# Peptides against a protein of PDB entry 7C96, part 12

Target 1, 73 residues: chain A of PDB entry 7C96
Amino acid sequence: PVIPDDFRCPISLELMKDPVIVSTGQTYERTCIEKWLQAGHGTCPKTQQTLTSTVLTPNYVLRSLIAQWCEAN

## One batch from the design tools (peptide; aimed at target 1 C32)

Design b2_p15_4 (made by RFdiffusion4)
Pose (drawn by RFdiffusion4):
Structure b2_p15_4 (pose): chain A 73 residues (1-73), chain P 15 residues (1-15)
Amino acid sequence: as target 1 above (73 residues)
Amino acid sequence: MYTVEEVLDFNKASL
């Protein structure tokens, strides 16, 4: 059960199934960041930096790295 | 939060 932290969501602290990127460059689990934005916050949770867009963009290359790690272990 | 299998299946489907 040796899970690299880079693959963990800063909120869930668990492996990311649907990693998305916010305008600050930080990556979160979709369901976590969505709840954060639903609670009325307009800030990057990790950096407190205010957001310039609400667009969540999938981090496909990370999805690939996580998928690769998963099949090896 | 999720199983390794769920994570793997989701990511492969989305790629």

Design b2_p15_4_s1 (made by RFdiffusion4, then SolubleMPNN; from b2_p15_4, 7 letters changed)
Fold by OpenDDE base, seed 2:
Structure b2_p15_4_s1 (fold): chain B 73 residues (1-73), chain A 15 residues (1-15)
Amino acid sequence: as target 1 above (73 residues)
Amino acid sequence: MYSLEEVLEYLKKAL
């Protein structure tokens, strides 16, 4: 089945398993965004906005929605 | 320092 765009990581383009929100409000797969930050970048990959914080907040709502979608498909 | 495009491409291939 076709995976909803909102369920795909902007970096990997794959279904997110551990979605996290960055300071700009964008959501990425944890592993992907961590690698980006570890590479020395302080911007949001998707928007190119400067991150005001490197704290990653779990997107529990999206995680739940993706889980529900996976169960149905 | 890598460009945005280069890093994104690298990350995609690393998965």
Scores: peptide ipSAE 0.120, ipTM 0.694, DockQ to the pose 0.037
OpenDDE base, seeds 1, 3, 4, 5: peptide ipSAE 0.087, 0.114, 0.085, 0.090; ipTM 0.655, 0.688, 0.649, 0.656

Design b2_p15_4_s2 (made by RFdiffusion4, then SolubleMPNN; from b2_p15_4, 6 letters changed)
Fold by OpenDDE base, seed 5:
Structure b2_p15_4_s2 (fold): chain B 73 residues (1-73), chain A 15 residues (1-15)
Amino acid sequence: as target 1 above (73 residues)
Amino acid sequence: MYSLEEVLEALKAAL
């Protein structure tokens, strides 16, 4: 079925497996955003806002919602 | 330095 937009990584456009939140509040697949940061970027890919921190916070709620969606579909 | 668009495309291709 159609994957909800909120469940897709803004970078990979795929269903997120390990969603993490950046300082701007946007969520990405961990591996995608890590590669972005490792490349020397200090901005949010989606919003282009400057990141106040490079800390990545696991989005456990979204991870759970995605898991539930996968079970139902 | 690569543009945002170029980087995003490269990231998608490397997945």
Scores: peptide ipSAE 0.067, ipTM 0.674, DockQ to the pose 0.037
OpenDDE base, seeds 1, 2, 3, 4: peptide ipSAE 0.053, 0.057, 0.058, 0.058; ipTM 0.611, 0.653, 0.658, 0.620

Design b2_p15_4_s3 (made by RFdiffusion4, then SolubleMPNN; from b2_p15_4, 6 letters changed)
Fold by OpenDDE base, seed 3:
Structure b2_p15_4_s3 (fold): chain B 73 residues (1-73), chain A 15 residues (1-15)
Amino acid sequence: as target 1 above (73 residues)
Amino acid sequence: MYSLEEVLEHLKAAL
């Protein structure tokens, strides 16, 4: 089945397992965005906006939606 | 890890 775009990490293009939200509101796979930040980048990969914080907030709603999708597919 | 070009390429591919 085709994975919904919103369920894919913008960086890895893979189904997100641990989706996290950055300060700009965009969601990425935790490991991907962490590596991006660790590489010294201070911008949001998708929007290129400067991040006001490096805090990563778990996107529990999306995690749940992905889980539900996985159950049905 | 990822270069800006690689990220942009992935984003474009996802769109």
Scores: peptide ipSAE 0.108, ipTM 0.699, DockQ to the pose 0.036
OpenDDE base, seeds 1, 2, 4, 5: peptide ipSAE 0.068, 0.096, 0.066, 0.083; ipTM 0.661, 0.696, 0.654, 0.715

Design b2_p15_4_s4 (made by RFdiffusion4, then SolubleMPNN; from b2_p15_4, 6 letters changed)
Fold by OpenDDE base, seed 5:
Structure b2_p15_4_s4 (fold): chain B 73 residues (1-73), chain A 15 residues (1-15)
Amino acid sequence: as target 1 above (73 residues)
Amino acid sequence: MYSLEEVLEFLKKAL
C-alpha cells in the first residue's frame, strides 16, 4: 500500500521509525536529521529556516500512528 | 543560509 506522505521522512522519503521534531516544527527520521546537524548545518532541510535549537523532540503521536498503520498494512 | 548543493545532498525529495 501507499505510504502516507506524513509518515515519510522528508530526507529519506522512507517510513519513519524514530520521528523527531525540530525547532521549526518539521518532523524527520532521527538519524537523518542528526547527520544533517553533525555536518554543521543549522537550518531546517525542508524549509531552510534557521533552527533556534538543535534539540530533537520525539514525535510520540506520529510514532504511534505509524506503528498502527504498519500493523494494518 | 546553506547552498542548494548542501540541501540536495540530503533531501531526496528535492531531486
Scores: peptide ipSAE 0.105, ipTM 0.687, DockQ to the pose 0.030
OpenDDE base, seeds 1, 2, 3, 4: peptide ipSAE 0.101, 0.096, 0.103, 0.104; ipTM 0.679, 0.679, 0.686, 0.687

Design b2_p15_5 (made by RFdiffusion4)
Pose (drawn by RFdiffusion4):
Parts: structure tokens; C-alpha cells; sequence
Structure b2_p15_5 (pose): chain A 73 residues (1-73), chain P 15 residues (1-15)
């Protein structure tokens, strides 16, 4: 059960199934960051940096790295 | 829960 931290969501602290990127460059689990934005926050949770967009963009390359790691282990 | 974690994160950011 040796899970690299880079693959963990800063909010869930668990492996990411649907990693998305916010305008600050930080990556979160979709359901986590969605709830954060639903609670009325307009800030990057990790950096407190205010957001310039609400667009969540899938981090496909990370999804690939995670998927690769999953099959090996 | 996720709500508890988000509450704790908000408290930490307010500190």
C-alpha cells in the first residue's frame, strides 16, 4: 500500500480518481474542489490564492500516471 | 467526512 503523495488530493488525502486543475495550477479531486466552490469559497484551497476562473480542467497526464501506477500495484 | 475535512481546512486557512 505504498501510495505516492503526489497522487493524493490535498483535501481527500486519498488517491485521485478524477483529478482536475484550477487556474492556480493546483490539482484536486473533482468532488472535493466542487464542494469547496459550492460552499462559496473562491480560493485555491492549498494556496489561499484567489481564483481567476471557475473552470475545472481534467489533468489527463496525471490520470495516465495514476492509471499506470495502479496496474503495476 | 468530506465536510469535516473542508471545515478543518477553512479553520487552518483562517489561522
Amino acid sequence: as target 1 above (73 residues)
Amino acid sequence: TLEEKLEELEEENAS

Design b2_p15_5_s1 (made by RFdiffusion4, then SolubleMPNN; from b2_p15_5, 7 letters changed)
Fold by OpenDDE base, seed 2:
Structure b2_p15_5_s1 (fold): chain B 73 residues (1-73), chain A 15 residues (1-15)
Amino acid sequence: as target 1 above (73 residues)
Amino acid sequence: SLDERLEELEKKLAE
């Protein structure tokens, strides 16, 4: 089945397992965004906006939605 | 791969 766009990481383009939200409100797979930040970038990959913080907040709602989708598909 | 995707994004930003 086709994976909903909102469930795929903008970087890896794969189904997210550990989605996290950055300061701009965009969500990425934790591993992907961490590598981006470790590479010295201070912007949001999707929007190019400057990040006001490097804190990554778990997107529990999305994690749950993805889990439900995986169970049904 | 993931690294290839990251490099691709970095390249787009540099263009």
Scores: peptide ipSAE 0.373, ipTM 0.861, DockQ to the pose 0.830
OpenDDE base, seeds 1, 3, 4, 5: peptide ipSAE 0.312, 0.367, 0.362, 0.373; ipTM 0.846, 0.866, 0.864, 0.861

Design b2_p15_5_s2 (made by RFdiffusion4, then SolubleMPNN; from b2_p15_5, 7 letters changed)
Fold by OpenDDE base, seed 1:
Structure b2_p15_5_s2 (fold): chain B 73 residues (1-73), chain A 15 residues (1-15)
Amino acid sequence: as target 1 above (73 residues)
Amino acid sequence: SLDERLAELEKQQAS
């Protein structure tokens, strides 16, 4: 079945397993955004907005929704 | 690959 766009990481384009939210409100796969930050970037890959913080907040709700979707499909 | 995607996004940042 087709993976919902909201469940795909903007970087890897794959189903997220450990989604995290950045300061701009966008969600990415943890490993992907960490690689981006480690490369020296201080912007949001999707929006190009400057990040006000490099803190990554786990998106537990989305993680749960993805898990539920996987069970049904 | 992931590296290719990251490189692609970096190009988008430059322009």
Scores: peptide ipSAE 0.532, ipTM 0.895, DockQ to the pose 0.901
OpenDDE base, seeds 2, 3, 4, 5: peptide ipSAE 0.529, 0.521, 0.522, 0.527; ipTM 0.894, 0.893, 0.893, 0.894

Design b2_p15_5_s3 (made by RFdiffusion4, then SolubleMPNN; from b2_p15_5, 8 letters changed)
Fold by OpenDDE base, seed 1:
Structure b2_p15_5_s3 (fold): chain B 73 residues (1-73), chain A 15 residues (1-15)
Amino acid sequence: as target 1 above (73 residues)
Amino acid sequence: SLDERLAALEAEQAA
């Protein structure tokens, strides 16, 4: 089955397992965005907007939706 | 690979 675009990390293009939200509202796989930040970047990979915070907030809703989709497909 | 994709994104932002 085709994986919904919203379930794929903008960086890895793979199904997200631990999706986190950055200050711009975009969601990424935790490991991917952490690598980006560790490389010294302070911007959102997708939008190039400056991050007002480097805090990563777990996207539990999306995690749940992905889990449900995986069970059904 | 992931590293290649990260590098590509970095290049896009540097341009």
Scores: peptide ipSAE 0.551, ipTM 0.894, DockQ to the pose 0.882
OpenDDE base, seeds 2, 3, 4, 5: peptide ipSAE 0.543, 0.534, 0.543, 0.548; ipTM 0.892, 0.890, 0.891, 0.892

Design b2_p15_5_s4 (made by RFdiffusion4, then SolubleMPNN; from b2_p15_5, 7 letters changed)
Fold by OpenDDE base, seed 5:
Structure b2_p15_5_s4 (fold): chain B 73 residues (1-73), chain A 15 residues (1-15)
Amino acid sequence: as target 1 above (73 residues)
Amino acid sequence: SLDERLKKLEEELAK
């Protein structure tokens, strides 16, 4: 089945396993955004907005929704 | 691959 766009990491384009929210409100796979930040970038890959913080907040709700979707599909 | 995707993003931002 087709994976909902909201469940795909904007970077890897794959189903997220450990989704995290950046300061701009966008969600990415943890590994992907960490690599982006480690490369010295301080912007949101999706929106190009400057990140006001490098703190990554786990998106537990989305993780749960993805898990439920995977179970059903 | 992931690295290719990240590289692509970097290239797009650089131009």
Scores: peptide ipSAE 0.408, ipTM 0.871, DockQ to the pose 0.790
OpenDDE base, seeds 1, 2, 3, 4: peptide ipSAE 0.338, 0.401, 0.397, 0.347; ipTM 0.855, 0.869, 0.870, 0.859

Design b2_p15_6 (made by RFdiffusion4)
Pose (drawn by RFdiffusion4):
Structure b2_p15_6 (pose): chain A 73 residues (1-73), chain P 15 residues (1-15)
Amino acid sequence: as target 1 above (73 residues)
Amino acid sequence: LTIEEIEERVREMQE
């Protein structure tokens, strides 16, 4: 059960199934960041940096790295 | 995670 932290969501602290990127460059689990934005916050949770867009963009390369790691272990 | 649990975790991370 040796899970690299880079693959963990800062909020869930668990492996990411649907990693998305916010305008600050930080990556979160979709359901976590969605709840954060639903609670009325307009800030990057990790950096407190205010957001310039609400667009969540899938981090496909990370999804690939996680998927690769998953099959090996 | 609920919204309340997420907000608590965010506060702890920002400390």

Design b2_p15_6_s1 (made by RFdiffusion4, then SolubleMPNN; from b2_p15_6, 8 letters changed)
Fold by OpenDDE base, seed 5:
Structure b2_p15_6_s1 (fold): chain B 73 residues (1-73), chain A 15 residues (1-15)
Amino acid sequence: as target 1 above (73 residues)
Amino acid sequence: LSVEEILKRIEELQK
């Protein structure tokens, strides 16, 4: 079945396994955004807004939704 | 994805 857009990382375009929220509220696959940050960037890849923090917050709600979707499909 | 690949994807995303 078609993967819902909200379940795909804006960068990898793949189903997120470890979705994390950045300070702008956007969600990415952890590995993708960490590599972006490690490369020295301090902006949100999608919005280009400056990140007020480099803290990555696990998006547990989305993770659960994805898990439920995977179970059903 | 490699770092280079990610950077490229981000570049495209920002277009």
Scores: peptide ipSAE 0.460, ipTM 0.869, DockQ to the pose 0.919
OpenDDE base, seeds 1, 2, 3, 4: peptide ipSAE 0.459, 0.441, 0.440, 0.455; ipTM 0.870, 0.863, 0.862, 0.869

Design b2_p15_6_s2 (made by RFdiffusion4, then SolubleMPNN; from b2_p15_6, 7 letters changed)
Fold by OpenDDE base, seed 1:
Structure b2_p15_6_s2 (fold): chain B 73 residues (1-73), chain A 15 residues (1-15)
Amino acid sequence: as target 1 above (73 residues)
Amino acid sequence: LSIEEILKRIEELQK
């Protein structure tokens, strides 16, 4: 089955396992965004906006939705 | 993904 676009990481293009939200509101796979930040970048990969914080907030709602989708498919 | 692959993907994402 086709994976919903909202469930794919903008970077890895794969189904997210540990989705996290950056300060701009965009969601990415944790491992992808962490490596980007660790490389010295302080902008949002998708929007290119400067991040007001490097804190990554777990997107529990999306994680749950993905889990439900995986269970049904 | 390696950092190199991530950088490449982001470059494409920003196009």
Scores: peptide ipSAE 0.727, ipTM 0.936, DockQ to the pose 0.865
OpenDDE base, seeds 2, 3, 4, 5: peptide ipSAE 0.722, 0.722, 0.725, 0.726; ipTM 0.934, 0.934, 0.935, 0.935

Design b2_p15_6_s3 (made by RFdiffusion4, then SolubleMPNN; from b2_p15_6, 7 letters changed)
Fold by OpenDDE base, seed 4:
Structure b2_p15_6_s3 (fold): chain B 73 residues (1-73), chain A 15 residues (1-15)
Amino acid sequence: as target 1 above (73 residues)
Amino acid sequence: LTVEEILKRIEELQK
């Protein structure tokens, strides 16, 4: 089935397993955004806005929604 | 994804 766009990481283009929210409110797969940050970048890949923080907040709601979707599809 | 692949994907995103 077609994966909802909101469930796909903007970088990996795959169904997210560990979605995290950056300071701009965008959500990415943890491993993808961590590698971006580790490379010395301080901007949001999708919006190019400067991150006010490098803290990554787990998107538990989205994780649950993805799990429910996977269970049904 | 390798680091190189991720960076490439990000580059494409920013175009």
Scores: peptide ipSAE 0.442, ipTM 0.863, DockQ to the pose 0.828
OpenDDE base, seeds 1, 2, 3, 5: peptide ipSAE 0.436, 0.412, 0.417, 0.436; ipTM 0.861, 0.851, 0.853, 0.858

Design b2_p15_6_s4 (made by RFdiffusion4, then SolubleMPNN; from b2_p15_6, 9 letters changed)
Fold by OpenDDE base, seed 3:
Structure b2_p15_6_s4 (fold): chain B 73 residues (1-73), chain A 15 residues (1-15)
Amino acid sequence: as target 1 above (73 residues)
Amino acid sequence: LSVEEILQRIKELLK
């Protein structure tokens, strides 16, 4: 089955398991964005906007939606 | 994914 675009990490292109929201509002797989930040980058990969914070907020709603989709597919 | 792979993916994403 085709994975909905909103459920795939913009970087890994895989179904997100631990989606987190960055300061720009974009969501990524935690491991992907953490590696990006740890490498010294301070911009949002998708929008190229400068991050106002490096805090990563768990996207619990999306995690639940993905879980529901996985259960049905 | 390595940092290099991430950079490559981002380049493709920005096209």
Scores: peptide ipSAE 0.479, ipTM 0.877, DockQ to the pose 0.780
OpenDDE base, seeds 1, 2, 4, 5: peptide ipSAE 0.076, 0.453, 0.074, 0.477; ipTM 0.647, 0.870, 0.666, 0.879

Design b2_p15_7 (made by RFdiffusion4)
Pose (drawn by RFdiffusion4):
Structure b2_p15_7 (pose): chain A 73 residues (1-73), chain P 15 residues (1-15)
Amino acid sequence: as target 1 above (73 residues)
Amino acid sequence: DDEIITRAEELYHSS
């Protein structure tokens, strides 16, 4: 069960199934960041940096790295 | 959902 931290969501602290990127460059689990934005916050949770967009963009290359790691282990 | 928000607020204030 040796799970690299880079693959963990800063909020869930668990492996990411649907990693998305916010305008600050930070990556979160979709369900976690969605709830953060639903609670009325307009800030990057990790950096407190205020957001310039609400667009969540899938981090496909990370999805690929996680998927690769999953099959090996 | 509340647990997610609480964890996110703890992370926000600890940063």

Design b2_p15_7_s1 (made by RFdiffusion4, then SolubleMPNN; from b2_p15_7, 4 letters changed)
Fold by OpenDDE base, seed 5:
Structure b2_p15_7_s1 (fold): chain B 73 residues (1-73), chain A 15 residues (1-15)
Amino acid sequence: as target 1 above (73 residues)
Amino acid sequence: DEELIKRAEELYNSS
């Protein structure tokens, strides 16, 4: 089935397994955004906004929704 | 992973 756009990482364009929220409110796959940050970038890839923090917050709601979708499809 | 970094850069420059 077609994967909902909201379930795809903006970077990898793949189904997210460990979605995390950055300071700008955008959600990415943890691995993707960590690599971006480790490369020395301090901006949000999607919005180009400067990140006020490098803290990554797990998006538990989205993770649950994705898991439910995967179970059903 | 160069591929993911490239994709992130492309995303950054796409706006």
Scores: peptide ipSAE 0.704, ipTM 0.925, DockQ to the pose 0.919
OpenDDE base, seeds 1, 2, 3, 4: peptide ipSAE 0.699, 0.700, 0.701, 0.698; ipTM 0.926, 0.925, 0.925, 0.926

Design b2_p15_7_s2 (made by RFdiffusion4, then SolubleMPNN; from b2_p15_7 with I4L T6K H13N)
Fold by OpenDDE base, seed 5:
Structure b2_p15_7_s2 (fold): chain B 73 residues (1-73), chain A 15 residues (1-15)
Amino acid sequence: as target 1 above (73 residues)
Amino acid sequence: DDELIKRAEELYNSS
């Protein structure tokens, strides 16, 4: 089955396992955005906006939706 | 992972 676009990480383009929200509200796979931040970047890859914080917030809702989708497909 | 960094950079520069 086709993976919904909202379930794919904007960076890896793969199904997210551990989706996290950055300060701009965009969601990424944790490992992807962490690598970006660790590389010295302080911006959101998707929006190019400067991040007001480097805190990564788990997107529990999306994680649950993805889990449900995986169970059904 | 250089590949993921490159993808992120591509996203940054293309969006």
Scores: peptide ipSAE 0.711, ipTM 0.924, DockQ to the pose 0.950
OpenDDE base, seeds 1, 2, 3, 4: peptide ipSAE 0.708, 0.707, 0.709, 0.707; ipTM 0.923, 0.923, 0.923, 0.922

Design b2_p15_7_s3 (made by RFdiffusion4, then SolubleMPNN; from b2_p15_7, 7 letters changed)
Fold by OpenDDE base, seed 5:
Structure b2_p15_7_s3 (fold): chain B 73 residues (1-73), chain A 15 residues (1-15)
Amino acid sequence: as target 1 above (73 residues)
Amino acid sequence: DEELIERAKKLYEES
């Protein structure tokens, strides 16, 4: 079945397994955004906004929704 | 992973 857009990482375009929220409110796969940050970038790829923090907050709600979707599909 | 970095760059450029 088609993966809902909200469940895809904006970078990898794949189903997120460890979704994290950046300071701009955008959600990415942890590994994707960490690599971006490690490469020396301080902006949000999706919005181009400067990140006010490098803290990555787990998106537990989305993780749960994705898990439920995977179980049903 | 260079591929992921390039994808992120492309996403950034298309924003």
Scores: peptide ipSAE 0.626, ipTM 0.914, DockQ to the pose 0.974
OpenDDE base, seeds 1, 2, 3, 4: peptide ipSAE 0.237, 0.272, 0.261, 0.303; ipTM 0.802, 0.807, 0.807, 0.830

Design b2_p15_7_s4 (made by RFdiffusion4, then SolubleMPNN; from b2_p15_7, 5 letters changed)
Fold by OpenDDE base, seed 5:
Structure b2_p15_7_s4 (fold): chain B 73 residues (1-73), chain A 15 residues (1-15)
Amino acid sequence: as target 1 above (73 residues)
Amino acid sequence: DDELIERAEKLYNES
């Protein structure tokens, strides 16, 4: 079945397994955004906004929704 | 992974 757009990482375009929220409110796959940050970038790939923090907050709600979708499909 | 960085850069430039 077609993966909902909201369940895909904006970077990898794949189903997120460990979605995390950056300071701008955008959600990415942890691995993707960590690599971006490790490469020396301090901006949000999606919004181009400067990140006010490098803290990555797990998006538990989305993680749960994705898990439920995967179970049903 | 160079591919993921490239994708992130593309996203940054296209948005």
Scores: peptide ipSAE 0.703, ipTM 0.923, DockQ to the pose 0.950
OpenDDE base, seeds 1, 2, 3, 4: peptide ipSAE 0.701, 0.699, 0.702, 0.700; ipTM 0.923, 0.922, 0.923, 0.923

Design b2_p15_8 (made by RFdiffusion4)
Pose (drawn by RFdiffusion4):
Structure b2_p15_8 (pose): chain A 73 residues (1-73), chain P 15 residues (1-15)
Amino acid sequence: as target 1 above (73 residues)
Amino acid sequence: TAAAIAANMAAFAAM
């Protein structure tokens, strides 16, 4: 069960199934960041940096790295 | 799990 931290969501602290990127460059689990934005925050959770967009973009390359790691282990 | 996530969000909101 040796899970690299880079693959963890800063909020869930678990492996990411649907990693998305916010305008600050930080990556979260979709369901976590969505709840954060639903609670009325307009800030990057990790950096407290205010956001310039609400667009969540999938981090496909990271999804690939996680998927690769999953099959090996 | 849901409670731990809520607690983590609360910790971030307190920064």

Design b2_p15_8_s1 (made by RFdiffusion4, then SolubleMPNN; from b2_p15_8, 8 letters changed)
Fold by OpenDDE base, seed 5:
Structure b2_p15_8_s1 (fold): chain B 73 residues (1-73), chain A 15 residues (1-15)
Amino acid sequence: as target 1 above (73 residues)
Amino acid sequence: KEAAIEERLAEFAAR
C-alpha cells in the first residue's frame, strides 16, 4: 500500500526507521539529518528556517505509528 | 540508496 506522506523522510523520501525532530518541528530520518548537519548546514532542509539548536529529539510517537503501520501492511 | 540520499541533500543545499 501507499506509504503515508508523514511517514516518509523529506530527504530520503523513504519510510523512516529512526525519526527525529529538529528545532523547527520537522521530522527526518536520523541518518539523513545528521549528514546534513555534518555538512555544516544550520537550517532545516525542508523549511530553510534557521535551527535554534542542533539537538535531535527522537519522535517516539511517529516511530510507534510507523511500526504499527508496517506490521499491518 | 545512499547515492540517492546524497543527491537529495545536494538538492536541498542548492536551494
Scores: peptide ipSAE 0.704, ipTM 0.928, DockQ to the pose 0.854
OpenDDE base, seeds 1, 2, 3, 4: peptide ipSAE 0.704, 0.702, 0.701, 0.702; ipTM 0.928, 0.928, 0.927, 0.928

Design b2_p15_8_s2 (made by RFdiffusion4, then SolubleMPNN; from b2_p15_8, 9 letters changed)
Fold by OpenDDE base, seed 5:
Structure b2_p15_8_s2 (fold): chain B 73 residues (1-73), chain A 15 residues (1-15)
Amino acid sequence: as target 1 above (73 residues)
Amino acid sequence: KEEKIEKNMEEFAAK
């Protein structure tokens, strides 16, 4: 079935398994955004806004929604 | 797929 856009990582374009929120409020797959940060970037990939922090906050709500979707599909 | 991710990251960085 068609994966909802909100469930896809902006970087991998795939269904997120471990979604995390960056300081700008955007959500990415953990591994993807970590690679981005490790590459030396200090901005949000999608918005290009400067990150005020490199802390990655788990998006538990989205993770749950994705899990529910996966269970049903 | 890692190639896809890398390429897409490059596209983001190019903006």
Scores: peptide ipSAE 0.556, ipTM 0.910, DockQ to the pose 0.919
OpenDDE base, seeds 1, 2, 3, 4: peptide ipSAE 0.543, 0.547, 0.555, 0.548; ipTM 0.908, 0.908, 0.909, 0.908

Design b2_p15_8_s3 (made by RFdiffusion4, then SolubleMPNN; from b2_p15_8, 9 letters changed)
Fold by OpenDDE base, seed 5:
Structure b2_p15_8_s3 (fold): chain B 73 residues (1-73), chain A 15 residues (1-15)
Amino acid sequence: as target 1 above (73 residues)
Amino acid sequence: KEEKIEARLAEFAAK
């Protein structure tokens, strides 16, 4: 089945396993965005907006939705 | 897939 776009990481283009939200509100796979930040970038990959914080907040709702989708498909 | 991710990160960095 087709993976919903909202379930794909903008960076890896794969189904997210550990989605996290950055300060701009965009969601990425944790490992992907961590690599971006570790490389010294201070912007949101997708929007190019400056990040006001480097804190990554787990997107539990999305994680749950993805898990449910995976179980059903 | 790590190589793919690194390539994608490079693409974003170029913007």
Scores: peptide ipSAE 0.683, ipTM 0.925, DockQ to the pose 0.852
OpenDDE base, seeds 1, 2, 3, 4: peptide ipSAE 0.682, 0.681, 0.678, 0.679; ipTM 0.925, 0.924, 0.923, 0.924

Design b2_p15_8_s4 (made by RFdiffusion4, then SolubleMPNN; from b2_p15_8, 10 letters changed)
Fold by OpenDDE base, seed 1:
Order: C-alpha cells, then structure tokens, then sequence
Structure b2_p15_8_s4 (fold): chain B 73 residues (1-73), chain A 15 residues (1-15)
C-alpha cells in the first residue's frame, strides 16, 4: 500500500525507522539529517530555516504510529 | 539507496 506522506522522510522519501525532530519542528530519518549536519549545514532541509539547535529529539509518537501502520499493512 | 540519499541531500543543498 501507499506510504502516508507523514511517515516518509523528506530526504530519503522512505518510511522512517528512527524519526527525529529538529528545532524547526520538521521530522527526518536520523541518519539522513545527521549526514546533512555533518556536511556543515545549519539549516532545515525542508524549510531552509536556520536551526536554533542541532539537538535531535526522537519522535516516539510518530515511531509508534509507523509501527502500528506497518503491522496493519 | 545510500547513493540516492546523497543525491537528495545535494538537491536540498542547492536550494
């Protein structure tokens, strides 16, 4: 079935396994956003907004929702 | 797929 847009990483376009939230509120796959940050970028890929912090917060709610979706599909 | 991710990152960097 079609993967809900909210469950796909803006970068990889794949179902997220370890979704993390950046300071702008956008969620990405951890591996993808870490590569972006390691490349020296200080902005949000999706919005181009400057990140006020490089802290990545696990999106456990989304992770759970994705798990539930995968179980049903 | 890893190469695809790198390509996508480049696209975002171009914005």
Amino acid sequence: as target 1 above (73 residues)
Amino acid sequence: KEEKIEERLAEFAAK
Scores: peptide ipSAE 0.644, ipTM 0.905, DockQ to the pose 0.826
OpenDDE base, seeds 2, 3, 4, 5: peptide ipSAE 0.640, 0.640, 0.642, 0.642; ipTM 0.905, 0.905, 0.906, 0.906

## One batch from the design tools (peptide; aimed at target 1 D5 C32)

Design b2_p16_1 (made by RFdiffusion4)
Pose (drawn by RFdiffusion4):
Structure b2_p16_1 (pose): chain A 73 residues (1-73), chain P 16 residues (1-16)
Amino acid sequence: as target 1 above (73 residues)
Amino acid sequence: HEEEEEESEEWKEEME
């Protein structure tokens, strides 16, 4: 059960199934960051930096790295 | 990791 931290969501602290990127460059689990934005916050949770867009963009390359790590272990 | 757990707990509380 040796899970690299880079693959963990800063809010869930678990492995990411649907990693998305916010305008600050930080990556979160979709369901976690969606709840954060639903609670009325307009800030990057990790950096407190205010957001310039609500667009969540899938981090496909990370999804690939996670998927690769999953099959090996 | 302790600090990260505390920050995550705080964010969850703020979301509630």

